# Designs tried in a protein design run: peptides against a protein of PDB entry 4Z5W. Part 149

Target 1, 305 residues: chain A of PDB entry 4Z5W
Amino acid sequence: IPDVFLELNKLWYFSAQSNLFNGEMPRSLSNSRSISLLSLRNNTLSGQIYLNCSAMTNLTSLDLASNSFSGSIPSNLPNCLRLKTINFAKIKFIAQIPESFKNFQSLTSLSFSNSSIQNISSALEILQHCQNLKTLVLTLNFQKEELPSVPSLQFKNLKVLIIASCQLRGTVPQWLSNSPSLQLLDLSWNQLSGTIPPWLGSLNSLFYLDLSNNTFIGEIPHSLTSLQSLVSKENAVEEPSPDFPFFKKKNTNAGGLQYNQPSSFPPMIDLSYNSLNGSIWPEFGDLRQLHVLNLKNNNLSGNIP

## One batch from the design tools (peptide; made by RFdiffusion4, then SolubleMPNN)

Design b2_p22_4_s2 (from b2_p22_4, 10 letters changed)
Fold by OpenDDE base, seed 3:
Structure b2_p22_4_s2 (fold): chain B 305 residues (1-305), chain A 22 residues (1-22)
Amino acid sequence: as target 1 above (305 residues)
Amino acid sequence: SFAELLKRVQTNTESFFLTTVE
């Protein structure tokens, strides 16, 4: 990309998605005082990610996903005081989340999906300090690590948590019970074990639950039949969605179905491909807002109600 | 009823995971 942005005093939005841009990010862009939304998704940009946060005082959204950037995660990003949304998906960092992210109070939406992030314990310990964090996507990281179940972890304002396809071990973490605003939980394609905890049914805003492709045992918790968001139309306050889309993917190499907002996902319970036993609760019939129920490939028994 | 649920919901769907990149 040419280094011509110094004269663009009115550059508010720059979107150069799905191009053939290579080389480093232009220094004039990294110093832009006017830019609010920067998207360079799906290019071949390389080098280190550097943003002059002291200059970039209007930066609110950053999408650098699917680029050939190298090096560490920029530790200075918390100094971008208006930066709310970050998509660093498919950037091969091979790094831990910087400790500086404890101070990232402007952060509302973060994705590191498929970014070779390491140390999930440190990542969650850091990110819990981001009090405004509503969307966290950590899919395809932390390979074969243990999902921490430390009760001290608190994500009070978390609405969307996606930690899929990590081969994570452990159980459904108890600290998620402290996230009463949770709307979407995807922990699919892991090696999570134990029982599905009954407190999941107390998450009144939870409309999308994917626990598929794990090693869960025991009965389906009856409390899932009373998920308030699936029983009744709650007036979900339309909060501003992340500035980045979501994709439903079958595998890493398949094309994804794009969803621009989490609210556009069909209300779902997917417990498929586990070792769940017992009967199907007839009270699943009370889930008037449910669109998808997937219980296949379990050890369920009895009659279908 | 559960029978009425099964008439309207999708069952046995493919399992997907969520990400933020294609």
Scores: peptide ipSAE 0.578, ipTM 0.954, DockQ to the pose 0.922
Fold by OpenDDE base, seed 2:
Structure b2_p22_4_s2 (fold): chain B 305 residues (1-305), chain A 22 residues (1-22)
Amino acid sequence: as target 1 above (305 residues)
Amino acid sequence: SFAELLKRVQTNTESFFLTTVE
C-alpha cells in the first residue's frame, strides 16, 4: 500500500479488504489522526503490527484479519482510548495476550480466531479486566490446553463467547454463571467432559448454545427447556454488533456462511456428538423461539416425545 | 408440544463452529 495517507486529513473510513496488498502497513496510516474505521482484511501484509495510539485518537475499529503479520501482539493498543473492535483472526502470532490488555477499557469486541494464541488461562485472566468486553472469539487457539474453571473469573458484560475447535480439556466453566447477559455460547469441537451444568438454563438471554463434538456425559439438564429467550420473544435489546462478521465453518479449509450480526443466528441448541444419556424432555416443546435442535450421535434412550 | 416443535425446527443438522474469518 502506498504511504500517501498524510495528505488524507479527513480520512474517516478506509476499507481495502480482499486485495493483493503486500509489504508493511504504511506509516502514514499508522499515524492517522482522522481515521475511525480501518480494515485491511484478507491481504498479504507483513512485518510487525505498529499503531501510534497517541496520534490515532479517532480509531474505533481495526480489522487486520487474514494477513501475514509477524511478531508480538501490539502491547500499546490499550493506549488507543477509543478503540472498541479488533479483528486479528488468522494472523500467526505464536504469542500470549499482552498483560497491558488489563487496561483496555475501550475494548468491546475482540477476535483472535486461528491466530496461534497460547496460554488460555493467562488470556482469560487478562481479558476479564476489560469491563466493556461483550464479544470474545478465541476459536482455533490454545491447542490441547485446559479450559480454566477458576470461579473468580468474571466477564460481567459478556454477550458472545466463542472458543471452538481448540481441543480444549476440562468442563463447562462455572465462571460463565457470572455472565448473566450471555446470548451466544460456542464451545464446540473440543475435548470438554463432565456433565452439562443446570445453571446454563438460568442464562435468560442465551438463544444460541453449541456444545457439539465434545465428550459430555449424563442427562440433558431439564433447565434448558426453560431458557427464557427461547420460550418467549423478549425484545432482546439490539446491542451494537462487532464491526466484523462471523462465519459458520465445517472445517478450516471450507468456505464459511457469513453472518453480519450475532442476532442473525437462528436460535439453536446443538448437543450433538457427545455421550449424553437419558430421555429427551417433552418440555423442549415449550421452546417456541427455537429454530434448530440437534441431539444426534448421543446415547439417548426411551421414546421420542 | 414436542410434536409441534418437530414440525417447525431443524433436527440432525451438520455441526459447525464459529469464527471471524473465511
Scores: peptide ipSAE 0.573, ipTM 0.953, DockQ to the pose 0.920
Fold by OpenDDE base, seed 4:
Structure b2_p22_4_s2 (fold): chain B 305 residues (1-305), chain A 22 residues (1-22)
Amino acid sequence: as target 1 above (305 residues)
Amino acid sequence: SFAELLKRVQTNTESFFLTTVE
């Protein structure tokens, strides 16, 4: 990318997605006072990520996903006082979340999907201090770590939590009960165990639940038949979506189905590929807004209602 | 009823995971 952005005093939006840009990010972009949304997703950009947050006072969204950046996660990003959305997916950091992110009060949406992030306990302990954090995507990180169940963890404003394909151990963490605004939970493709907790059915905004491909045991909580968002549409809080798309993938090598907004996901309960037992509750019939129910590959018994 | 649910919902679908990149 040519280093010509200093002359573009009116540049609010720059999108150069899915190009063949190589080398380092231009210094004129890293110092742009006017830029609000910067997307360089799906390029071959390299070097360290550096942003002059003292200059970039208008930066609200940053998408650098699918680039060849190296080094540490930029610890100064919390100094970008208007920065809300960050997509760092598929950047191989091999790092922990910086401690400075405790102060990242502007942060609303964060993705590190497939970014070789380490230490989930530290990551969640840090990110809980981000009071405005609504969307957190940590898929394909933390390989074989234990999902912390520390009850002191609090994500009060969390709406979207995706921590899939990490081979995480542990249980469904009780601290998620402190996230009453949770709309989407994906913990699929882990090694999570224990029972599915009944308090999940108290998450009145939860319309998408994926617990598939784990080692859950026991009965399906009857409380899932009373998920208010799946019974009626009345509680659908439309909020501004992240400035980055989501992808529904079968595996790491498959093409993804793109979803521009979390609200575009079909309302779903997927509990497939577990060791759940007992009966299918007839009261799943009350879930008038449900589009997908997947209970296959369990130890369920009795009659299909 | 559950029988009415089964007329409109997809069942036994492939399982996917969510990410923010292809």
Scores: peptide ipSAE 0.579, ipTM 0.954, DockQ to the pose 0.923
Fold by OpenDDE base, seed 5:
Structure b2_p22_4_s2 (fold): chain B 305 residues (1-305), chain A 22 residues (1-22)
Amino acid sequence: as target 1 above (305 residues)
Amino acid sequence: SFAELLKRVQTNTESFFLTTVE
């Protein structure tokens, strides 16, 4: 990308996604005082990510996903006092989340999907301090680590949590009960074990639950039949979606179905590919807003209601 | 009823995971 952005003193939005840009990010762009939204997704940009947060006072959204950046995650990003959304998906960092992210109070949406992030315990311990964090996507990281169940972890404002395809061990973490505004939970394609906890049914805003492709045992919690968002048409407060799309993927190599906002996902319970036993609760019939119920490939028994 | 639910909902779908990149 040419270093010509010094003359663009009124540049609010720069979207150059899905091009063939190579080399480093231009210094003039990294020092832009006017830019609010920066998207360079799906390019061949390289080098270290550097942003002059003292200059970039208007930066609110950063999408650098699917680039060849190297080095550490920029520890100075919390100094970008208006930065709300970050998409660093498919950047091979091979790193931990910086400790400085404890101070990232402007952060509302973060994705590190498939970014070779390490140490999920440290990541969650850091990110819990982001009081405005609503969307967290950590899919395809933390390979074979243990999902921490430390009850002290608190994501009070979390609405979207996606930690899929990590081969994570452990159980459904009790600290998620501290996230009463959770709308979407995807913990699919892990090695999570134990029982599905009944307190999941107390998450009244939860309309999308994916626990598929794990090693869960025991009965389906009856409390899932009383998920308020699936029983009644709540006025889904259309909260501001992250400035990055979501993709529903079958595997890492398949094309994804694009969803521009979490509210566009069909209301779903997917418990497929587990070792769940017992009966199907007839009270699943009360879930008037449910669009997808996937219970296949379990050890369920009895009569279909 | 559960029988009415089954007329409306998709069952036995493929399992997907969510990400923010294609």
Scores: peptide ipSAE 0.579, ipTM 0.954, DockQ to the pose 0.937

Design b2_p22_4_s3 (from b2_p22_4, 12 letters changed)
Fold by OpenDDE base, seed 4:
Structure b2_p22_4_s3 (fold): chain B 305 residues (1-305), chain A 22 residues (1-22)
Amino acid sequence: as target 1 above (305 residues)
Amino acid sequence: SFADLLKRVQVNTESFFLTTVE
């Protein structure tokens, strides 16, 4: 990308997605006072990510996903006082989340999908201090780590949590009960064990639940038949979506189905590929807003209602 | 009823995981 952005005093939005840009990020762009939304997704940009947060006072959204950046996660990003949305997916950091992110009060949406992030315990301990964090995507990181169950973890404003395909061990963490506004939970493709906790059915905004491809045992909690968002439409809080799309993937090598907003996901319960037993509850019939029910490849018995 | 649910929902579909990149 040419280093010509200093003269663009009115540049609010720069989108150069899905191009063949290589080299480092232009210094004029990293010092832009006017830019609000920066997207360089799906390029071949390299070097370290550096943003002059003291200059970039209008920066609200940053998408650098699918680039060849190297080095550490920029620890100064919390100094970008208006920065809300960050997509760093598919950047191979091989790093932990910086401790400075405890102070990242502007942060609302964060993705590190497939970014070689390490230490999930530290990551969650840091990110719980982000009071405005609503969307957290950590898919394809933390390989074979243990999902922390520390009850002190609090994500009060969390709406979207995706930690899929990490081979995580542990149980469904009790600290998620402290997130009453949770709308979407994907913990699929892990090694999570124990029972599915009944308190999941108390998450009145939860319309998308994926616990598939784990090692869960016991019965399906009857409380899932009373998920209020799946019984009625009345409580769907439409909030601003992240400035980055989501993708449904079957595997790492398959093309993804693109979804521009979390609200565009079909309401779903996927409990497939576990070791769940007992009966299918007839009261799943009450879930009038449900679009997808997946219970296959379990140890369920009795009659289909 | 559960039978009425089965008339309108997709059942036992492929499982996907969510990401923010292809």
Scores: peptide ipSAE 0.568, ipTM 0.950, DockQ to the pose 0.908
Fold by OpenDDE base, seed 3:
Structure b2_p22_4_s3 (fold): chain B 305 residues (1-305), chain A 22 residues (1-22)
Amino acid sequence: as target 1 above (305 residues)
Amino acid sequence: SFADLLKRVQVNTESFFLTTVE
């Protein structure tokens, strides 16, 4: 990309996604005072990510996903005082989340999907301090780590949590019960074990639950038949969605179905590919807003209601 | 009823995981 952005005093939005841009990010762009939304997704940009947050006072959204950037996660990003949305998916960092992210109060939506992030315990301990964090996507990281169950972890404003395809060990973490505004939980394609906790049914806003492809045992919690968001049309407060789309993927190499906002997902319970036993609860019939129910490949018994 | 749910709901679909990149 040419280094011509110094003269663009009115550049508020720059989207150059899905091009053939290579080399480093232009220094004039990294120092832009006017830019609010920067998307360079799906290019071949390289080098270290550097943003002059003291200059970039209007930056609200950053999408650098699917680039060949190297080095560390930029520790100075919390100094971008208006930066709300970050998509760093498919950037191979091979790093931990910086400790400076404890101070990232502007952060509302973060994705590190498939970014070779390490140490999930440190990541969650840091990110819990982001009081405005609503969307957290950590898919395809933390390979074979243990999902921390530390009850002191608190994500009070969390609406979307996606930690899929990590081969994570452990149980459904009790600290998620402290996230009463949780709307979407994807913990699929892990090695999570134990029982599915009944308190999941107390998450009144939870309309999308994916626990598929794990090692869960025991009965399906009856409390899932009383998920309020799936029983009744709640007026979900339409909060602004993340500036980045979501993709449903079967595998890492398959194309994804694009969803521009979490509310565009069909309401779902997926418990498939576990070791769940017992009967299917007839009261799943009360889930009037449910669109997808997947219970296949379990040890369920009895009659189908 | 559960029988009425089965008439309207997609059951036993393919499982996907969520990400923010294609």
Scores: peptide ipSAE 0.562, ipTM 0.950, DockQ to the pose 0.923
Fold by OpenDDE base, seed 2:
Structure b2_p22_4_s3 (fold): chain B 305 residues (1-305), chain A 22 residues (1-22)
Amino acid sequence: as target 1 above (305 residues)
Amino acid sequence: SFADLLKRVQVNTESFFLTTVE
């Protein structure tokens, strides 16, 4: 990309997605005082990510996903006092989340999907300090690590949590019970074990639950038949969605179905490909807002209601 | 009823995972 952005004193939005841009990020762009939204997704940009947060006082959204950047995650990003949304998906960092992210009070939406992030315990311990964090996507990281179930972890404002395809061990973490505003949970394609906890049915805003492709045992919690968001049309407060799309994928090499907002997902319960036993609860019939129910490939018995 | 749910809901579909990149 040419280093010509010094003259663009009124540049508010720059989108150069899905181009053939290579080399380093232009220094003039990294020093832009006017830019609010920056997207360079799906290019071949390289080198270290550097942003002059003292100059970039208007930066609110950053999408650098699917680039060839290297080195550490930029530890100075919390100094970008208006930065709300970050998409760093498919950047091979091979790193831990910086300790400086404890101070990232402007952060509302973060994705590191498929970014070779390590140490999930440290990542969650750091990110719990982000009081405004609503969307967290950590899919395809932390390979074969243990999902921490430390009850002291607190994500009070969390609405969307996606930690899929990590081969994570452990159980459904008890600290999620401290997230009463949770709307979407995807923990699919892991090695999670134990029982599905009944307190999941107390998450009144939860309309999308994916626990598929794990090693869960025991009965389906009856409390899932009373999920308030799936029983009644409560007006899901349209909270500001992240400035990055979501994709439903079968595997890493398949194309994805794009969803611009979490609210665009069909209301779903997917418990497929586990070791769940017992009966299907007839009271699933009360879930008037449900669109998808997947119970395939379990050890369920009895009659279909 | 559960029978009425089955008339409306997609059952036993393929499983996906969510990400923010294609």
Scores: peptide ipSAE 0.561, ipTM 0.950, DockQ to the pose 0.913
Fold by OpenDDE base, seed 5:
Structure b2_p22_4_s3 (fold): chain B 305 residues (1-305), chain A 22 residues (1-22)
Amino acid sequence: as target 1 above (305 residues)
Amino acid sequence: SFADLLKRVQVNTESFFLTTVE
């Protein structure tokens, strides 16, 4: 990318996604005072990510996903006082979340999907201090780590949590009960064990639950038949979606189905590919807003209601 | 009823995971 952005004193939005840009991010762009939205997704950009947050006072959204950046996660990003959305998916950092992210009060949406992030305990301990964090995507990281169950973890404003395909061990973490506004939970394709906790059915805004491809045992919690968002048409306050799309993928190598906002996901309960037992609750019939029910490949018994 | 749910709901579909990159 040419270093010509100094002349673009009114540049508000720069999208150069899905091009063949290589080399480093130009310094004039890293010092842009006018830019609000920066997307360089799906390029071949390299080097260290550097942003002059003291200059970039209007930066609200940053999408650098699917690039060849190297080095550490830029610890100065919390100094970008208006920065809300970060997509760093598919950047091979091989790093932990910086401690400075405890101060990232502007942060509303964060993705590190497939970014070789390490230490999930430290990551969650840091990110819980981001009081405005609503969307957190950590898919394809933390390989074979243990999902922390520390009850002191608090994501009070969390609406979307995706930590899929990490081979994570542990149980459904009780600290999620501190997230009463949770709308979407994907913990699929892990090695999570134990029972599915009944308190999940108390998450009244939860319309999308994916616990598929784990090692859960016991009965399906009856409380899932009373998920308020699936029983009644709540006025889902369409909160501002993150400035990055979501992809529904069968595997890492398959093309994804693109979803521009979490509200566009079909209301779903997927508990497939576990070791769940007992009966299917007839009261699943009360879930009038449900679109997808997946219970296959379990040890369920009795009559289909 | 559960029988009415089964008329409307997709059952036993493929399982997917969510990400923010293709």
Scores: peptide ipSAE 0.564, ipTM 0.949, DockQ to the pose 0.919

Design b2_p22_4_s4 (from b2_p22_4, 8 letters changed)
Fold by OpenDDE base, seed 2:
Structure b2_p22_4_s4 (fold): chain B 305 residues (1-305), chain A 22 residues (1-22)
Amino acid sequence: as target 1 above (305 residues)
Amino acid sequence: SFAELLKTVKTNTESFFITTVE
């Protein structure tokens, strides 16, 4: 990319997605005072990610996903006082989340999907201090780690949590019960065990639940039949969605179906590919807003209601 | 009823995980 952005004093939005740009990110772009939205997704950019946060006072959104950047996660990003959304998906950092992210008060949406992030315990301990964090995507990281169940973890404003395909061990973490605004939970394709906790049915805004491809045992909690968002047409106030799209994927090499907003996901309960037993609750019939119910490949018994 | 729900709901679908990149 040419280093010509110093002359673009009115540059508010720059999108150069899905091009063949290589080399380092231009220094003039890293020092732009005018830029609010920066997307360089799906290029071949390399080197260390550096942003001059003291200069980039208008930066609100950063998408650098699917690039060949290397080195550490830039620890100075919390100094970008207006930066709300970050997509660092498919950047191979091989790193932990910086401790400085405890101070990232502007952060509302973060993705590190498939970024070789390590130490999920440290990551969650740091990110819980981000008081404005609503969307967190950590898919394809933390390989074979244990999902921390520490009840002191608090994500009070969390709406979207996606930690899929990590081979994570442990149970559904009780600290999620402290996230009453949770709308979407994807913990699929892990090695999570134990029972599905009944308190999941108390998450009144939860319209999308994916616990598929785990090792859950016991009965389906009856409380899932009373998920308020799936019983009634609550006008979910469309809160500002992340500035990055989501993709549903069958595997890492498959093409994904794109969803521009979390609200675009069909209301779903997927508990497939577990070791759940007992009966299907007839009261699932009360979930009038449900679009997908997947219970296949379990140890369920009795009659289909 | 559950039988009425089954007329509108997809069952036995493929399982997908969510990410933010293709």
Scores: peptide ipSAE 0.528, ipTM 0.938, DockQ to the pose 0.929
Fold by OpenDDE base, seed 5:
Structure b2_p22_4_s4 (fold): chain B 305 residues (1-305), chain A 22 residues (1-22)
Amino acid sequence: as target 1 above (305 residues)
Amino acid sequence: SFAELLKTVKTNTESFFITTVE
């Protein structure tokens, strides 16, 4: 990308996604006072990510996903006082989340999907301090780590949590009960074990639950039949969606189905590919807003209601 | 009823995971 942005004093939005841009990010762009939304997704940009947060006072959204950036995650990003949305998916950092992110109060949406992020315990301990964090995507990281169950973890405003395909060990973490506004949970394609906790059914805003492809045992919690968002048409408050799309994928190499917002996901319970036993609760019939119920490949028994 | 739900709900679908990149 040419270093011509010094003359673009009125540049508010720059989208150069899905091009063949290579080299480093232009210094004039990294110092832009006017830019609010920056998307360079799906290019071949390289070098270290550097943003002059003292200059970039209007930066609200940053999408650098699917680039060849190297080095550490920029520790100064919390100094970008208006920065809300970050998509760093498919950037191979091989790093931990910087401790400076404890101070990232402007942060509302973060994706590190497939970014070689390490140490899930440290990541969650840091990110819990982001009081405005609503969307967290950590898919394809933390390979074979243990999902921390530390009850002190608090994501009070969390609405979307996606930590899929990490081969994570552990159980459904109790600290998620501290996220009463949770709407979408994807913990699929892990090695999570134990029982599905009944308190998941107390998450009244939860309309999308994916626990598929784990090692869960025991019965399906009856409390899942009382998920209020699936029983009644609550007015889903259209919250401001992240400035990045979501993709449902069967595998890492498959094309994804694009979803521009979390509310575009069909209401779903997927418990498939576990070791769940017992009966299907007839009260699943009360879930009138449910679009997908996937219970396949379990040890369920009895009569289908 | 559960039987009524089964008229509207998709069952036995493929399992997907969510990401933010293709």
Scores: peptide ipSAE 0.537, ipTM 0.940, DockQ to the pose 0.938
Fold by OpenDDE base, seed 3:
Structure b2_p22_4_s4 (fold): chain B 305 residues (1-305), chain A 22 residues (1-22)
Amino acid sequence: as target 1 above (305 residues)
Amino acid sequence: SFAELLKTVKTNTESFFITTVE
C-alpha cells in the first residue's frame, strides 16, 4: 500500500479487504487523524502492527484479520480512546494478551480467532477489566490449556463468548454465571468435562448454546428447557453489532457461512458429540423459538418424547 | 409438545465452530 495518506485529512473509512497488498502497513495510515474505520482484512501485509494512537483519535474499528503480520500484539492499542472493535483473527502472534489491555475501556468487540494466543488464564484475567467488552472471540488459540474456573472472573457486560476449537480442558466455568447478558456461548470442539451446569438455564438472554464435541457427562440440565429467550420472543435490545462478520466453520480449511451479526445465528442448543446420559426432557417442546436442537452422538436413553 | 417442536427444528445437524475470518 502506498504511503500517501498524510494529506488525506478527510479519510473516514478505508477498506482494502481481499486484495494482494503486501509489505508493511503505511506509516501515513498509522498516523491518520481522520480515519474511523480501518479494514485491511485478507491481504498479505507483514511486519509489526504499529498504530500511533495519539494521532489516530478517531479510530473506532480495526480489522487486520488474515494477514502475515508478525511480532507482538500492539500494547499501545488501549491508548486509542475510541477504538471499540478489533479483529486480529488469523494473525500468528504467538503471544499473550498485553497487560495494558486491562485499561482498554473503549473495547467492545475483540477477536483473536486463530492468532496463536497463549495463556488463557492471563487473557481472561486481563480482559475482565474491559468494562465495555460485549463480544469476545478466542477460537483456535490456547491449544490444550485449561479453561480457568476462577469464580472471581467477571464479564458483566459479555453478550458473545466464543472459545471454540482450543482443545481446552476443564469444566464449564462458573464465572460465566456472572454474565447475565450472555446471548451466545460457543465452547464447542474442546476437551471440556464434568456435567453441564444447571445455571446455564438461568441465562435469560442465551439463545445460542454450543457445547458440542466435548466430554460432558451426566444428564442434560432440565433448566435448559426454561431458557427464556427460547421460550418467548423477548425484544432483543438492538445493540450495535461488531464491525466484523462471524463465520460458522466445520474445520479450519473449509469455507465458512457468514453471519454479519450475532442475532443472525439461528437459536440453537447443540450438545452433540458428548457422553450425556438420561432422557430427553419433554419440556424441550416449550422452546418455541428454537431452530436447532442437536443431541446426536450421546448416551441418551429412553423414549423420544 | 416435543413432537410439535421436532416438526419445526433442525436436528442432527453438523456441528460448526464460530470464527471471525473465512
Scores: peptide ipSAE 0.537, ipTM 0.940, DockQ to the pose 0.914
Fold by OpenDDE base, seed 1:
Structure b2_p22_4_s4 (fold): chain B 305 residues (1-305), chain A 22 residues (1-22)
Amino acid sequence: as target 1 above (305 residues)
Amino acid sequence: SFAELLKTVKTNTESFFITTVE
């Protein structure tokens, strides 16, 4: 990318996604006072990510996903006072989330999907201080770590939590009960164990639950038949979507199905590929807004209602 | 009823995980 952005003093939006751009990010772009949305997704950009947050006073969205950037996560990003959305997916950082992110009050949507992020305990401890954080995607990180269950963790405004394909150990964490606005939970493709907690059915906005491909045991909580967002239509709050798309994938190498917003996901309960036992509750019939119910490959018994 | 739900709901689907990249 040529270093000509000093002349573009009115540049508000720059999207150069899905090209063959290589080299470093232009310094003139990293110092742009006018830019609000920056997307360089799916290129071959390299070097260290550097943004002059004191200059980039209008920056609201940053998508650098699927690039060859190296080094540390930029610790100065919290100084970008208007920065709301960050997509750093598929950047191999091999790092922990910076402690400075405790001060990231503008942050609303964060993705580190497949970015070699380490120490989930530190990551969640830091990110809980982001009071405006609504969307958190940590898929394909933290390999074989334990999902912390510390009840002091608080994500009060969290709407979308995705921590899939991490081989995470532990249980469904009690601290998620402190997220009453949660709409989408994906903890699929882990090594999570124990029982599915009944308090999940108290998450009145939860329309998408994926606990598939884990090691859960016991009965399906009857409280899941009372998920209010799946009983009635009234709770479909159209929230502002993050400025990055989501993809449903079968594996890391397969093409994904693109979803531009979380609200575009079909209402779903997926508990497949576990060790759940007992019967299917007839009261699942009350979930009139449900589009997908996947209970396959469990130890369920009795009659199908 | 559950039998009525089964007329409208997809069951036994493939499982996917969500990410933010292709």
Scores: peptide ipSAE 0.542, ipTM 0.940, DockQ to the pose 0.934

